# Peptides against a protein of PDB entry 4DOW: the designs that were tried, part 56

Target 1, 157 residues: chain A of PDB entry 4DOW
Amino acid sequence: TFSWVGRPLPNRKQFQQMYREICMKINDGSEIHIKVGQFVLIQGEDNKKPYVAKLIELFQNGAEVPPKKCARVQWFVRFLEIPVSKRHLLGRSPPAQEIFWYDCSDWDNKINVETIIGPVQVVALAPEEVIPVDQKSEETLFVKLSWNKKDFAPLPP

## One batch from the design tools (peptide; made by RFdiffusion4, then SolubleMPNN)

Design b2_p17_1_s4 (from b2_p17_1, 10 letters changed)
Fold by OpenDDE base, seed 4:
Order: sequence, then structure tokens, then C-alpha cells
Structure b2_p17_1_s4 (fold): chain B 157 residues (1-157), chain A 17 residues (1-17)
Amino acid sequence: as target 1 above (157 residues)
Amino acid sequence: SEEERLGEERASLYSVK
């Protein structure tokens, strides 16, 4: 179950109400608050790794019937989602914790909030920074580069 | 791999028409 937190933000878009925060009620009855700017895991196929996304906007989509709670996101991709023929362009073997900023417009960046599994920690690093490997810690993902279907590049500013 | 299949699924779910 998802519910908006706080009052809608001012905006000029018809049929949309913008929000800063949403509340996710999980199975045990506890609640998790997720805000714009945070990273989340998005449901994939059952028993498969979820997608990773950064929340850009949270909004009620009044253009749909009934109105739906939606989010606009920035997608990230895992290394093994990169075509086999292009993986060599990275020039190194990335750790399992590394993800890449998806710098392409061929994917819809609007999602239904029902697909959100929960929050996840994503840390941006400079190219020269070493990704910490700690098997005892909760999974933290790291991003150094973007992927635009042609090559890897430094992160957008 | 699991991630490769995930990529295929993503194209199916979120590709812009």
C-alpha cells in the first residue's frame, strides 16, 4: 500500500499533483518513507534481481482512470545488461556492486509506484575511487560511469 | 544470465513506442 505524505507541491501541469514523499506500507505493517532524490529497487521478474532507479518526481496521474500514483525515474543498468560485445569497452572487470547511469531515451522513465520494492543505497564515486568490498554489510551499489548504448562515459554533472 | 534476462524484460516493460 502506498500513500502520499504531505500536501501536493505547486505545479502548473494539468491532471498532475506533485509530491515530495510517499509512504510504503510493507507486509509486517511497518512503514517506509521514500522521498524524491532517493534510490529505489524496482520489481523485475520473480526470483530475479530488481532494477535500480533514482526518483526524480512523485506524482498523481489524473489522466488515468482511476488516477494512479506514479514516479519519474532515472534508470541504472547492471553490467550484465550491457551487450556482451560492448562489455570490453569498460576496460576492467567491475565488481558486482557497480551499476551504470543509463544515458539513453529509449526507455520510459515513468513507473507505477506499486513496482517499488524498497529503498537502496547508491553512492556516486569518482573514477579513481575504489569500490569498497564488504561482504558483511548490506548491499550498497556504486556508480562511476554512464552507459549510452555506445560507450561508457563520466557521470553527468 | 540473470541480468541479461532482466535487460530483455526491461525492454519489454519500458520501451518507448
Scores: peptide ipSAE 0.240, ipTM 0.789, DockQ to the pose 0.200
Fold by OpenDDE base, seed 1:
Structure b2_p17_1_s4 (fold): chain B 157 residues (1-157), chain A 17 residues (1-17)
Amino acid sequence: as target 1 above (157 residues)
Amino acid sequence: SEEERLGEERASLYSVK
């Protein structure tokens, strides 16, 4: 179950009420609060390797009947989601913890909040920084580069 | 791989029409 936290934020978009925070109630009765700007895992067909996204907006979409709780996200991709023919462009074998900023507009960035599994830690690194590969950081994902379906590039500013 | 499958699924689920 998902519920809004706090009062709606002012906006000019018709039929949309924007929020800063949402509450996710999980099966054991505990609650997890997620805010705009945080990173989340989004469910796919297989939950072992869910999608990674950064929350840009949280909003109630009143244009739909009935209204739905939605989010705008910045997508990230895993290395193995990149076509085999293009993987060599990275020039290295990335660790499992590395993800890439998806720099294309061919994917809808609107999601239903019901697809959110939970929060995840994502750390941006400079290209020369080493990704920690230890047990203490196994749950943390790291991003150095973007992928635009043609090549890898430094992270957007 | 699982990631490849997810990529294909994502295109199916979220491609802009």
Scores: peptide ipSAE 0.241, ipTM 0.789, DockQ to the pose 0.200
Fold by OpenDDE base, seed 2:
Parts: C-alpha cells; sequence; structure tokens
Structure b2_p17_1_s4 (fold): chain B 157 residues (1-157), chain A 17 residues (1-17)
C-alpha cells in the first residue's frame, strides 16, 4: 500500500498532483518513507533481480481512471543487462555492486509506484575510486559511468 | 543470463511508444 505524505506541491500540470514523499506500507505492517531523489528497487520478473532507479518525480496521475500514483525515474542498468557484444567496451570486469547510469531516452521513465520494492543505497564514485567490498550487493550499489547503448562514459559532475 | 533477460523484459515493459 502506498500513500502520499504531505501536501501536494504547486504545479501547473493538468491532471497531476506532485509530492515530495510517499509512504510504503510493507507486509509486516511497518512503513517506509521514500522521497524524491532517493534510489529504489523496481520490480522486474518475480524472484529475479530488480531494476535500479532514482526517483525524480512523484505524482498522482489524474488522467487515469482511477487516478494512479506514479513516479518518474532515472534508470540504471546492471552490467549483465548490457549486451554481451558491448561489455568489452568497459575494459574491466566490474564488481557485482556496480551499476550504470542509463543515458538513453528509449525507455519510458514513468512507473507505477506499486512496482517499487523498496529503497536502495546508490553511491556515486569517481572512476579511480575503489568500490568497497560488501557481501550484500543488493544493499549498496555504486555508479561510476553512464551507458548510452553505444559506449560507456564518465558521469557528469 | 538472467540479468540479460531482465534487460529484455525492461525493454518490453518500458519501451517508448
Amino acid sequence: as target 1 above (157 residues)
Amino acid sequence: SEEERLGEERASLYSVK
């Protein structure tokens, strides 16, 4: 169950109410608050690794009937999501904790909040920085580069 | 790999129309 936290933000978008924060009620009854700017895991296929995304906008889409709670996200990709033929372009074998900023517009960046599994920690690092060893790769992820379906590139500052 | 399949799934789910 998802519910908005706080008052809607001012906006001029028709059929939309924007918010800064949403509350996710999980199975045990506890609540997790997620804010714009945080990173989240997005459900893929059941029992498979989730997608990683950064929340850039939270909004209720009143154009739908009934209205839907939605988010706009910045997508990230895991190394193994990159085509085999292109992986060599990285020039190294990344640790499991590394993800890449998806720098393409061919994917819809609007999601239903119901696809959010929960928050995840993503840390941006300089290319020369070493990724800390972590036994739980799904808990802390690291990003150094972007992927634009053609090549890898340094993250913009 | 499973992650490659996830990528394909993502394209299916989120391709811009």
Scores: peptide ipSAE 0.242, ipTM 0.790, DockQ to the pose 0.205; fails the geometry check
Fold by OpenDDE base, seed 3:
Structure b2_p17_1_s4 (fold): chain B 157 residues (1-157), chain A 17 residues (1-17)
Amino acid sequence: as target 1 above (157 residues)
Amino acid sequence: SEEERLGEERASLYSVK
C-alpha cells in the first residue's frame, strides 16, 4: 500500500502530478517514507534478488485509467547481469555488494511504485576506495562504475 | 546464475520496443 506524502510539486508534464515523497505501509502497520533521490529495491522474480534503482521522479500518471502511482528510476545492474563475454572488461572480481550504474536508454525507466520492496543503501565510491565487507555493511551496496553495454566507465558526475 | 536470470527478466519486463 502506497500513498503520496505532501502536495504535488509544480511540473510541466501533461497528465502527471509530481511528488517528493511517498509512504509505503508494510505488513506490521508501520510506515516507511521514501523520497526522490533515494535508492530502492524493485521486485524481480518472486522470492529472488531484487533490482536496484534510484528514484528520480515520483508521479501519478493521469494518462492511465485509473491513475497509477509511478516512478522514474535510474537503473543499476549487478555484476552477474553483465553478459559473460563482457565481464572480463572490469579487470577484477567485484564483491557481491558492488553494483553498476546502467548507462543505457534501452530499458524503460518507468515503474509502478507497487513493485518497490523497500529502501536500500547505495554508496558511491571512488575507484581506489575499498568496499567494506564487514557484517555491518552486508546490506549496503556500492557503486564505482557505470555500464553502457559496451564497457565500464567512471561514474557520472 | 540467479542474477543472470534477473537480467533476462528485466529485459523482458522493461525493454523499450
Scores: peptide ipSAE 0.243, ipTM 0.791, DockQ to the pose 0.198

Design b2_p17_2_s1 (from b2_p17_2, 12 letters changed)
Fold by OpenDDE base, seed 4:
Structure b2_p17_2_s1 (fold): chain B 157 residues (1-157), chain A 17 residues (1-17)
Amino acid sequence: as target 1 above (157 residues)
Amino acid sequence: DKQMEELNKKIEEFSSL
């Protein structure tokens, strides 16, 4: 179950009410609060690993009947989601924890909040920084580069 | 909590080769 936290932000967009925070209530009755700017796991397709996204906006879409709780996101991609023929462009074998900023507009960046599995930690690193692969870092994902379907590039500012 | 367990499991699976 998802519910808005706080009052709607000032917004002039018709049929859209924007929020800073959403509450995800889980089965044991506890609550997880997720804010704009945080990273989340999004439900993947059948037998596929979850997608990774950064929350850019949280909004209620009043154009839907009934109104839907939605989010706009910045997508990230896993190395295995990159076509096999292009993986060599990275020039190295990345650890499983590395993800890439998806620098394309061909993916719909609007999601339903019910597809959110939960929050995840993502840390941005400089290209020269080493990604730690130890027991304490297993829950953290790392991003160093962007992917634009043609090549890898330095991470956007 | 089963949902938290599922989340942790998915994170672990994500970070595994």
Scores: peptide ipSAE 0.131, ipTM 0.751, DockQ to the pose 0.049
Fold by OpenDDE base, seed 5:
Structure b2_p17_2_s1 (fold): chain B 157 residues (1-157), chain A 17 residues (1-17)
Amino acid sequence: as target 1 above (157 residues)
Amino acid sequence: DKQMEELNKKIEEFSSL
C-alpha cells in the first residue's frame, strides 16, 4: 500500500499533482518512506532481477480514472544487461555491485509506484576509486560510468 | 524484521552476477 506524505508541491502541470515523499506500508504494518532523489529497486518481469532507479518525480496522474500514483525515474543497468557484443568496451570485469547510469531516452521513465520493491543505496564514485566489496558494503551499489548503448562514459564530476 | 531481510535478499540477488 502506497500513500502520499505531506502536501502537494506547487506545480503547473494540469493533470499531475506532485509530491516530495511517499509512504510504503509493508506486511507487518511498518512503513518505509521514500523521497524524491532516493534510489529504489523496481520489480522486474517474471523471474527477472529487479531494476535500479533514481526517483526524479513523484506524482499523481489525475488524467486517469482512478488517479494513479506514479514516479518518473532515472534508470540504471547492470553489466549483464548490456549486450554481450558491447561488454568488452568496459575494458575490465566489473564487480557485482557496479551499475551504470543509463544515458538513453528509449526506455519509458514513468512507473507505477506499486512496482517499487524498496529503497537501495547507490554511491557514485570516480573512475579511479576502488569499489569496496567488504561485508559492510555488500548491500550498496556503485556507479562510475554511464552507458548510452554505444559506449561507456565517465559521469560528470 | 522479516520485510527488511527480504529486501536485503533482493538486493543481494540483484547484485549477483
Scores: peptide ipSAE 0.133, ipTM 0.752, DockQ to the pose 0.048
Fold by OpenDDE base, seed 3:
Structure b2_p17_2_s1 (fold): chain B 157 residues (1-157), chain A 17 residues (1-17)
Amino acid sequence: as target 1 above (157 residues)
Amino acid sequence: DKQMEELNKKIEEFSSL
């Protein structure tokens, strides 16, 4: 179950109420709060590994019937989501914890909050920094580069 | 709690080779 936390933010978008925070609740009453700017895991298709996204906006879309709780996100991609023919452009075999900033607009960046599995930690690293692959970092993902369907590049500012 | 355990499991699955 998802519910808004706090009052709507000021905005001029028709049929849209924006929020800073959403609460995930499970049946036993446990809850997790997720805020704009945090990273989340999104349910994968056909039991595939989850997608990774940064929350840019949280909003209720009143144009839909019934109204939907939605998020606008910045997508990240896993290495194995990149076409096989392009993977060589990375020039290395990345660890499983590495993800890439998806620098394209062809993916719909609007999601239903019901697809959110939960929060995840994502750490941005400089190219020269080593991705720690140890027990202490098991729950952390790392990003060094962007992917724009053509090549890898330094992260956007 | 159960929810956090499930989340950790999903993250672990994600990071596993």
Scores: peptide ipSAE 0.134, ipTM 0.755, DockQ to the pose 0.045
Fold by OpenDDE base, seed 1:
Structure b2_p17_2_s1 (fold): chain B 157 residues (1-157), chain A 17 residues (1-17)
Amino acid sequence: as target 1 above (157 residues)
Amino acid sequence: DKQMEELNKKIEEFSSL
């Protein structure tokens, strides 16, 4: 179950109410609060690993009946989601903890909040920085580069 | 903490080779 936290933010978009924070109630009755700007895991397709996304907007879509709780996100991709023919462009074998900023508009960036699994920690690193792969960083994902379906590039500002 | 354990499990599944 998902519920809005706090008052709606000022918004000029018709039929939309924007929020800063949402509460996710899990099976044991405990609650997890997630805010705009945080990173989350999104439910993947059948037998596929979850997606990683940064929340950029939380909003209720009043144009639908009943209204839907939605989010706009910035997508990230895993190395194995990149076509085999293009993987050589990275020039290295990335660790499993590395993800890439998806710099392409072909993916719908609107999701239903019900697809959110939970928050995840993502740390941006400079290209020359080493990704720490140890027990302390096991739960942290790292991003150095973007992927635009053609090539890798430094992270967008 | 049960909720953190479940979340960590999901993160581990994501990061696994």
Scores: peptide ipSAE 0.136, ipTM 0.753, DockQ to the pose 0.044

Design b2_p17_2_s2 (from b2_p17_2, 11 letters changed)
Fold by OpenDDE base, seed 3:
Structure b2_p17_2_s2 (fold): chain B 157 residues (1-157), chain A 17 residues (1-17)
Amino acid sequence: as target 1 above (157 residues)
Amino acid sequence: DEQMKKLDEQIKEFSSL
């Protein structure tokens, strides 16, 4: 169950109420609060591994009937989601924990909050920094580069 | 709780080879 936290933010978008934070309630009554700017795992298709996204906006879409709790996200991609023919452009075999900033607009960046599995930690690293692959970092994802369907590049500012 | 455990497992699975 998802519910808004706090009062709506000022905005001029028709049929849209924006929020800073959403509460995900767990069955036992415990709560996880997720805020704009945090990273989340999104339900994958056909039992595939979850997608990774950064929350950019949280909003209720009043144009839909019934109104939907939605999020606008910045997508990240896993290495194995990149076309086989382009993977060589990375020039290395990345660890499983590495993800890439998806620098394209062809993916719908609007999601239903119901697809959120939960929060995840994502750490941005400089190219020269080593990605820790150990038990201490097993729950952390790392990003060094962006992917724009053509090539890998340094992270956006 | 079970739900939090499941979430933790999913994160670990994501990072696993």
Scores: peptide ipSAE 0.123, ipTM 0.759, DockQ to the pose 0.046
Fold by OpenDDE base, seed 5:
Structure b2_p17_2_s2 (fold): chain B 157 residues (1-157), chain A 17 residues (1-17)
Amino acid sequence: as target 1 above (157 residues)
Amino acid sequence: DEQMKKLDEQIKEFSSL
């Protein structure tokens, strides 16, 4: 169950009411609050690993009946999601925790909030920084580069 | 807590190659 937290933000979009925060209620009755700017796991297709996304906007789409709780996201991809023929372009074997900023517009970046599994920690690193793979950081994902379906590039500033 | 454990597992599965 998802519910908006706080009052709607000022917005000029005719059919979209924007919010800063959403509450995800889980089975035991506890609540997880997720804010714009945080990273989340998004439900994949059947038997597929979840996707990683950064929340850019939270909004209710009033053009739909009933209104839908939605989010606009920035997608990330894992190394194994990159075509086999292009993986060599990285020039190294990445650790399991590395993800890449998806720098393409071909993916729909609007989701239903019901597809959110939960929050995840993502840390941006410089290319020369070592990704910690110890037990303490096993639940943290790291991003150094972007992927635009053609090549890898440094993260946008 | 049970659901949080599931989330942790999903994160681990996600980060695994």
Scores: peptide ipSAE 0.125, ipTM 0.764, DockQ to the pose 0.049
Fold by OpenDDE base, seed 1:
Structure b2_p17_2_s2 (fold): chain B 157 residues (1-157), chain A 17 residues (1-17)
Amino acid sequence: as target 1 above (157 residues)
Amino acid sequence: DEQMKKLDEQIKEFSSL
């Protein structure tokens, strides 16, 4: 179950109410709060690993009946989701913890909040920084570069 | 606590080879 936290933010978009924070109630009755700007795991397709996304907007879509709790996100991709023919462009074998900023508009960036699995920690690194692959950082994902379906590039500012 | 463990497992699964 998902519920809004706090008051709606000022918004000029018709039929939309924007929020800063949402509460996710889990099975044991405990609650997890997720805010705009945080990173989350999104439910993947059948037998596929979850997606990683940064929340950029939380909003209720009043144009739908009933109204839907939605989010706009910035997508990230895993190396194995990049076409085999293009992987050589990275010039290295990335660790499993590395993800890439998806710099393309072909993916719908609107999701239903019900697809959110939970929060995840994502750390941006400079290209020269080493990704720590140890037990302490096992639950942390790292991003250095963007992928625009043509090539890799430095992370957008 | 159990639900948090499940979430942690999902995160580890994501970052695993």
Scores: peptide ipSAE 0.116, ipTM 0.754, DockQ to the pose 0.044
Fold by OpenDDE base, seed 2:
Structure b2_p17_2_s2 (fold): chain B 157 residues (1-157), chain A 17 residues (1-17)
Amino acid sequence: as target 1 above (157 residues)
Amino acid sequence: DEQMKKLDEQIKEFSSL
């Protein structure tokens, strides 16, 4: 289950209450707090691997009945999510831990918070920086570039 | 703890080829 943490932020948007933090209660009763600005894994479709997203906004959509707990996100993509015909454009074989900033607007960036699997660590690196591959880095994803469905590019600011 | 372990496993699977 998901519940808001703290009071709603000042907001001018009708039917939308914004929050800074949400609490995810998992099966064992423990709680995980997730804040705006953190990265999360989002449930994939059926047998598909999870998506990676950065939380931009947490809000309750009061226009729906009942109100829905939602998030606005910045999407990331894995290399294997990129069409086979385009993968060569990277010019290298990325490690599995590398993800790419999705620089397109064709994806709906609104999600239901119930699709959040949990938090994940994402680290931005300069292009020349080497992605560490060790036991500690196994749980960390790295981003160097963006993908706009046509080509790879330096990370957005 | 068990749920966190499952989450960690999912992350590892995500990071693996």
Scores: peptide ipSAE 0.122, ipTM 0.759, DockQ to the pose 0.046

Design b2_p17_2_s3 (from b2_p17_2, 8 letters changed)
Fold by OpenDDE base, seed 2:
Structure b2_p17_2_s3 (fold): chain B 157 residues (1-157), chain A 17 residues (1-17)
Amino acid sequence: as target 1 above (157 residues)
Amino acid sequence: DPQMEELNKKIAEFAAL
């Protein structure tokens, strides 16, 4: 179950109310608050692995009946989501914790908040920085580069 | 917190793959 936290942000968009924060209630009754700007895991299609996304907007879409709680996101991709034929372009074998900024517009960036599994920590690193692989970083994902379906590039600012 | 444990498990699994 998801519910809005706080008052809606000033918005002139018809049928949309924007929020900064949403509350996710889990089966045990505990609550997790997720804010715009945080990273989340999104439920994959079928039994596929979750996707990684950064929350850009949280909004209620009043154009739908009933109104839907939605988010706009920036997608990230894992190395294994990149076509096998293109993986060599990275020029290295990335650690499992590395993800890539998806720099394409072909993916719908609107999601239903119900697809959110939970928050995840993502840290941006310079290309030359070493990804720490220790117990403290075990649950942390790292991003250095973007992927635009053609090649890898430095991370957008 | 069982919820957090499950979440951490999912994250760990995700990061390991």
Scores: peptide ipSAE 0.077, ipTM 0.705, DockQ to the pose 0.043; fails the geometry check
Fold by OpenDDE base, seed 3:
Structure b2_p17_2_s3 (fold): chain B 157 residues (1-157), chain A 17 residues (1-17)
Amino acid sequence: as target 1 above (157 residues)
Amino acid sequence: DPQMEELNKKIAEFAAL
């Protein structure tokens, strides 16, 4: 169950009420609050790993009947989601914890909040920084580069 | 709690690939 936290924010978009925070209530009654700017795991397709996304906007879509609780996201991709023919462009074998900023507009960046599995920690690193692959960082994902379907590049500003 | 532990487990499994 998802519910808005706080009052709607001023926004520029017709039919949309924007929010800063949403509450995800888990079956045991516990609650997880997720805010704009945080990272989440999104339910993947059948038998596939979850997607990783950064929440850019939280909004109720009043154009739909009934209104839907939605989010706009910045997608990230795993190395194994990159076409085999392009993986060599990275020039290295990334650790499993590395993800890439998806710098392309071909993916729908609007999701239903019901597809959110939960929050995840994503840490941006400089290219020269070592990705820690230890037990302490087991639950953390790391991003160094963007992927635009053509090549890898430094992260957007 | 068990539910949060399950979530953490999923995250860990995802990162472990």
Scores: peptide ipSAE 0.077, ipTM 0.699, DockQ to the pose 0.042
Fold by OpenDDE base, seed 5:
Structure b2_p17_2_s3 (fold): chain B 157 residues (1-157), chain A 17 residues (1-17)
Amino acid sequence: as target 1 above (157 residues)
Amino acid sequence: DPQMEELNKKIAEFAAL
């Protein structure tokens, strides 16, 4: 179950009420609060592995009946989601914890908040920084580069 | 917390690719 935290933010978008924070209720009755700017795991289609996304906006879509709780996200992709023919462009074999900023607009960036599995830690690194491989970082994902379906590039600012 | 355990499992599965 998801519920809004706080009051709607001022905005000019018709039929949309924007929020800064959402509450996810879990089975034991406890609550996890997720804010705009944080990273989350999104349920994959057809039981595929989850996607990683950064929350850009949280909003209630009043154009639907009943209104739906939605989010606008920035997608990330895994190396194995990149076409085989293009993987060589990275020039290295990435560790399993590395993800890439998806720099394309062909994906729908609107999701239903009910697809959120939970929060995840994503750390941005400079290209020269080494991804730590230790037990303490096993639950952390790392991003160094973007992928735009043509090539890899440094992360957007 | 079973919910957190499941979350951690999903993260681990994601990172284990």
Scores: peptide ipSAE 0.083, ipTM 0.711, DockQ to the pose 0.048; fails the geometry check
Fold by OpenDDE base, seed 1:
Structure b2_p17_2_s3 (fold): chain B 157 residues (1-157), chain A 17 residues (1-17)
Amino acid sequence: as target 1 above (157 residues)
Amino acid sequence: DPQMEELNKKIAEFAAL
């Protein structure tokens, strides 16, 4: 179950109310609060691994009947989601914890909040920084580069 | 918190790919 936290933000969009935070109520009755700017895991397709996304907007879409709780996201991709023929362009074998900023507009960046599995920690690193592989960093994902379906590039500012 | 433990497990599984 998902519910809005706080008052809606000022917005001029005709059918949308924007929020800073949403509450996810889980099975044991506890609550997880997720804010704009945080990273989340999104449910994948059947038998597929979850996606990683950064929350850009949280909004209720009043154009739909009934209104739906939605989010706009910035997608990230795993190395294995990149076509086999293009993987060599990275020039290295990435660690399992590395993800890539998806720098394309061909993916729908609107999601229903019910597809959110939960929050995840993502840390941006400079190219020269080493991704830790120790146990203490097991729950953290790291991003150094973007992928635009043609090549890898430095992270956007 | 068992729910948080399950979430962390899922995250770890994802990061272990």
Scores: peptide ipSAE 0.074, ipTM 0.701, DockQ to the pose 0.043

Design b2_p17_2_s4 (from b2_p17_2, 11 letters changed)
Fold by OpenDDE base, seed 3:
Structure b2_p17_2_s4 (fold): chain B 157 residues (1-157), chain A 17 residues (1-17)
Amino acid sequence: as target 1 above (157 residues)
Amino acid sequence: DPEMEKLDKKIKEFSSL
């Protein structure tokens, strides 16, 4: 179950109420609060590994009937989501914890909050920094580069 | 709690080969 936290933010978009934070209530009654700017795991297709996204906006979409709790996200991609024919462009074999900033607009960046599995930690690294692949970083994902469907590039500022 | 543990497990599975 998802519920808004706090009052709606100022917004000029018709039929939308924007929020800073949402509460995810788990079956046992525990609550996880997720804010704009945090990273989340999104339910994958057919038991595939979850997608990774950064929350850009949280909003209730009043244009839908009934209104839906939604998020606008910045997508990240896993290495194995990149076409096989282009993976060589990375020039290295990335660790499983590495993800890439998806720098393309062809993906719908609006999601229903019901697809959120939970929060995840994502850490941006400089290209020369080593991705720690140990037990301490087991629950952390790392991003060094962007992917725009053609090539890898430095992270957007 | 079990649900939080489940979430942690999913994250760990994501990061695993």
Scores: peptide ipSAE 0.152, ipTM 0.772, DockQ to the pose 0.044
Fold by OpenDDE base, seed 4:
Structure b2_p17_2_s4 (fold): chain B 157 residues (1-157), chain A 17 residues (1-17)
Amino acid sequence: as target 1 above (157 residues)
Amino acid sequence: DPEMEKLDKKIKEFSSL
């Protein structure tokens, strides 16, 4: 169950009411709050690992009947989601914890909040920084580069 | 917390190659 936290933000978009924070109600009665700017895991398809996304906007879409709780996101991709023929362009074998900023517009960046599994920690690193591979960091994802379906590049500002 | 356990499992699955 998802519910808005706080009052809607002022905006001029008809049928779109924006928020800063959403609450996930867990079965045991506990709550998880997720804010714009945080990173989340999104439910994958059957037999697929979840997707990673940064929350850019949270909004209720009144154009749908009934109204839907939605988010706009910045997508990230896993190394194994990159075509096999292009993986060599990285020039190294990345750890499983590395993800890449998806620098393309071909993916729909609007999701239903019900697809959110939960929050995840994502840390941006400079290319020369070492990704730690230990038990302490096993639950943390790291991003150094972007992927634009043609090549890898430094992270956008 | 079964939901937190589910989340932890998903994160671990993601972090494994």
Scores: peptide ipSAE 0.164, ipTM 0.786, DockQ to the pose 0.049
Fold by OpenDDE base, seed 1:
Structure b2_p17_2_s4 (fold): chain B 157 residues (1-157), chain A 17 residues (1-17)
Amino acid sequence: as target 1 above (157 residues)
Amino acid sequence: DPEMEKLDKKIKEFSSL
């Protein structure tokens, strides 16, 4: 169950109420709060790993009947989601914790909040920084580069 | 917290090879 936290933000878009924070109620009755700007895991397709996304907007879409709780996101991709023919462009074998900023507009960046599994920690690193691979950082994902379906590039500013 | 354990499992599954 998902519910809005706080009051709607000022918004000029018709049929949309924007929010800063949403509450996810889990089975044991406890609650997890997620805010715009945080990173989340999104439910994958059958037999696929979850997706990683940064929350850009949280909004209720009043154009739908009934109104739907939605989010706009910035997608990230795993190395294994990149076509085999293009993987050599990275020039290295990335660790499992590395993800890439998806720099394309061909993916729908609107999701239903019900697809959110939970929050995840994502840390941006400079290209020369080493990704720590230890027990303490096991649950942290790291991003150094973007992927635009043609090549890798430094992270967007 | 079993639900938090489930979430941790999903995170680990994502970051594993």
Scores: peptide ipSAE 0.157, ipTM 0.778, DockQ to the pose 0.046
Fold by OpenDDE base, seed 2:
Structure b2_p17_2_s4 (fold): chain B 157 residues (1-157), chain A 17 residues (1-17)
Amino acid sequence: as target 1 above (157 residues)
Amino acid sequence: DPEMEKLDKKIKEFSSL
């Protein structure tokens, strides 16, 4: 169950109420609060690994009936999601924890919040920084580069 | 928290090859 936290932000967008935070209630009754700017795992398709996304906006879409709780996100991709023919462009074998900023607009960046699995930690690193591989960091994902379906590049500002 | 454990597993699964 998802519910808005706090009052809507002032905005002038018709049919949209903007929020800073959403509450995810889990089965045991506990609550996880997720805010704009945080990273989340998004449910993949059948038997697909989840996607990683940064929350850009949280909003209720009043244009739909019934209104839907939505988010606008920045997508990230895993190395194995990159076409085999392009993987060599990285010039290295990335660790499993590395993800890439998806620098394309072909993916719909609007999601239903119900697809959110939960929060995830994503850390941006400089290219020269080494990704920790110890078990304590196994739940943390790291991003160094962007992927624009043609090549890898430094992270956007 | 079983639900949090489930979430952790999903995260670990994501970060695995």
Scores: peptide ipSAE 0.159, ipTM 0.780, DockQ to the pose 0.047

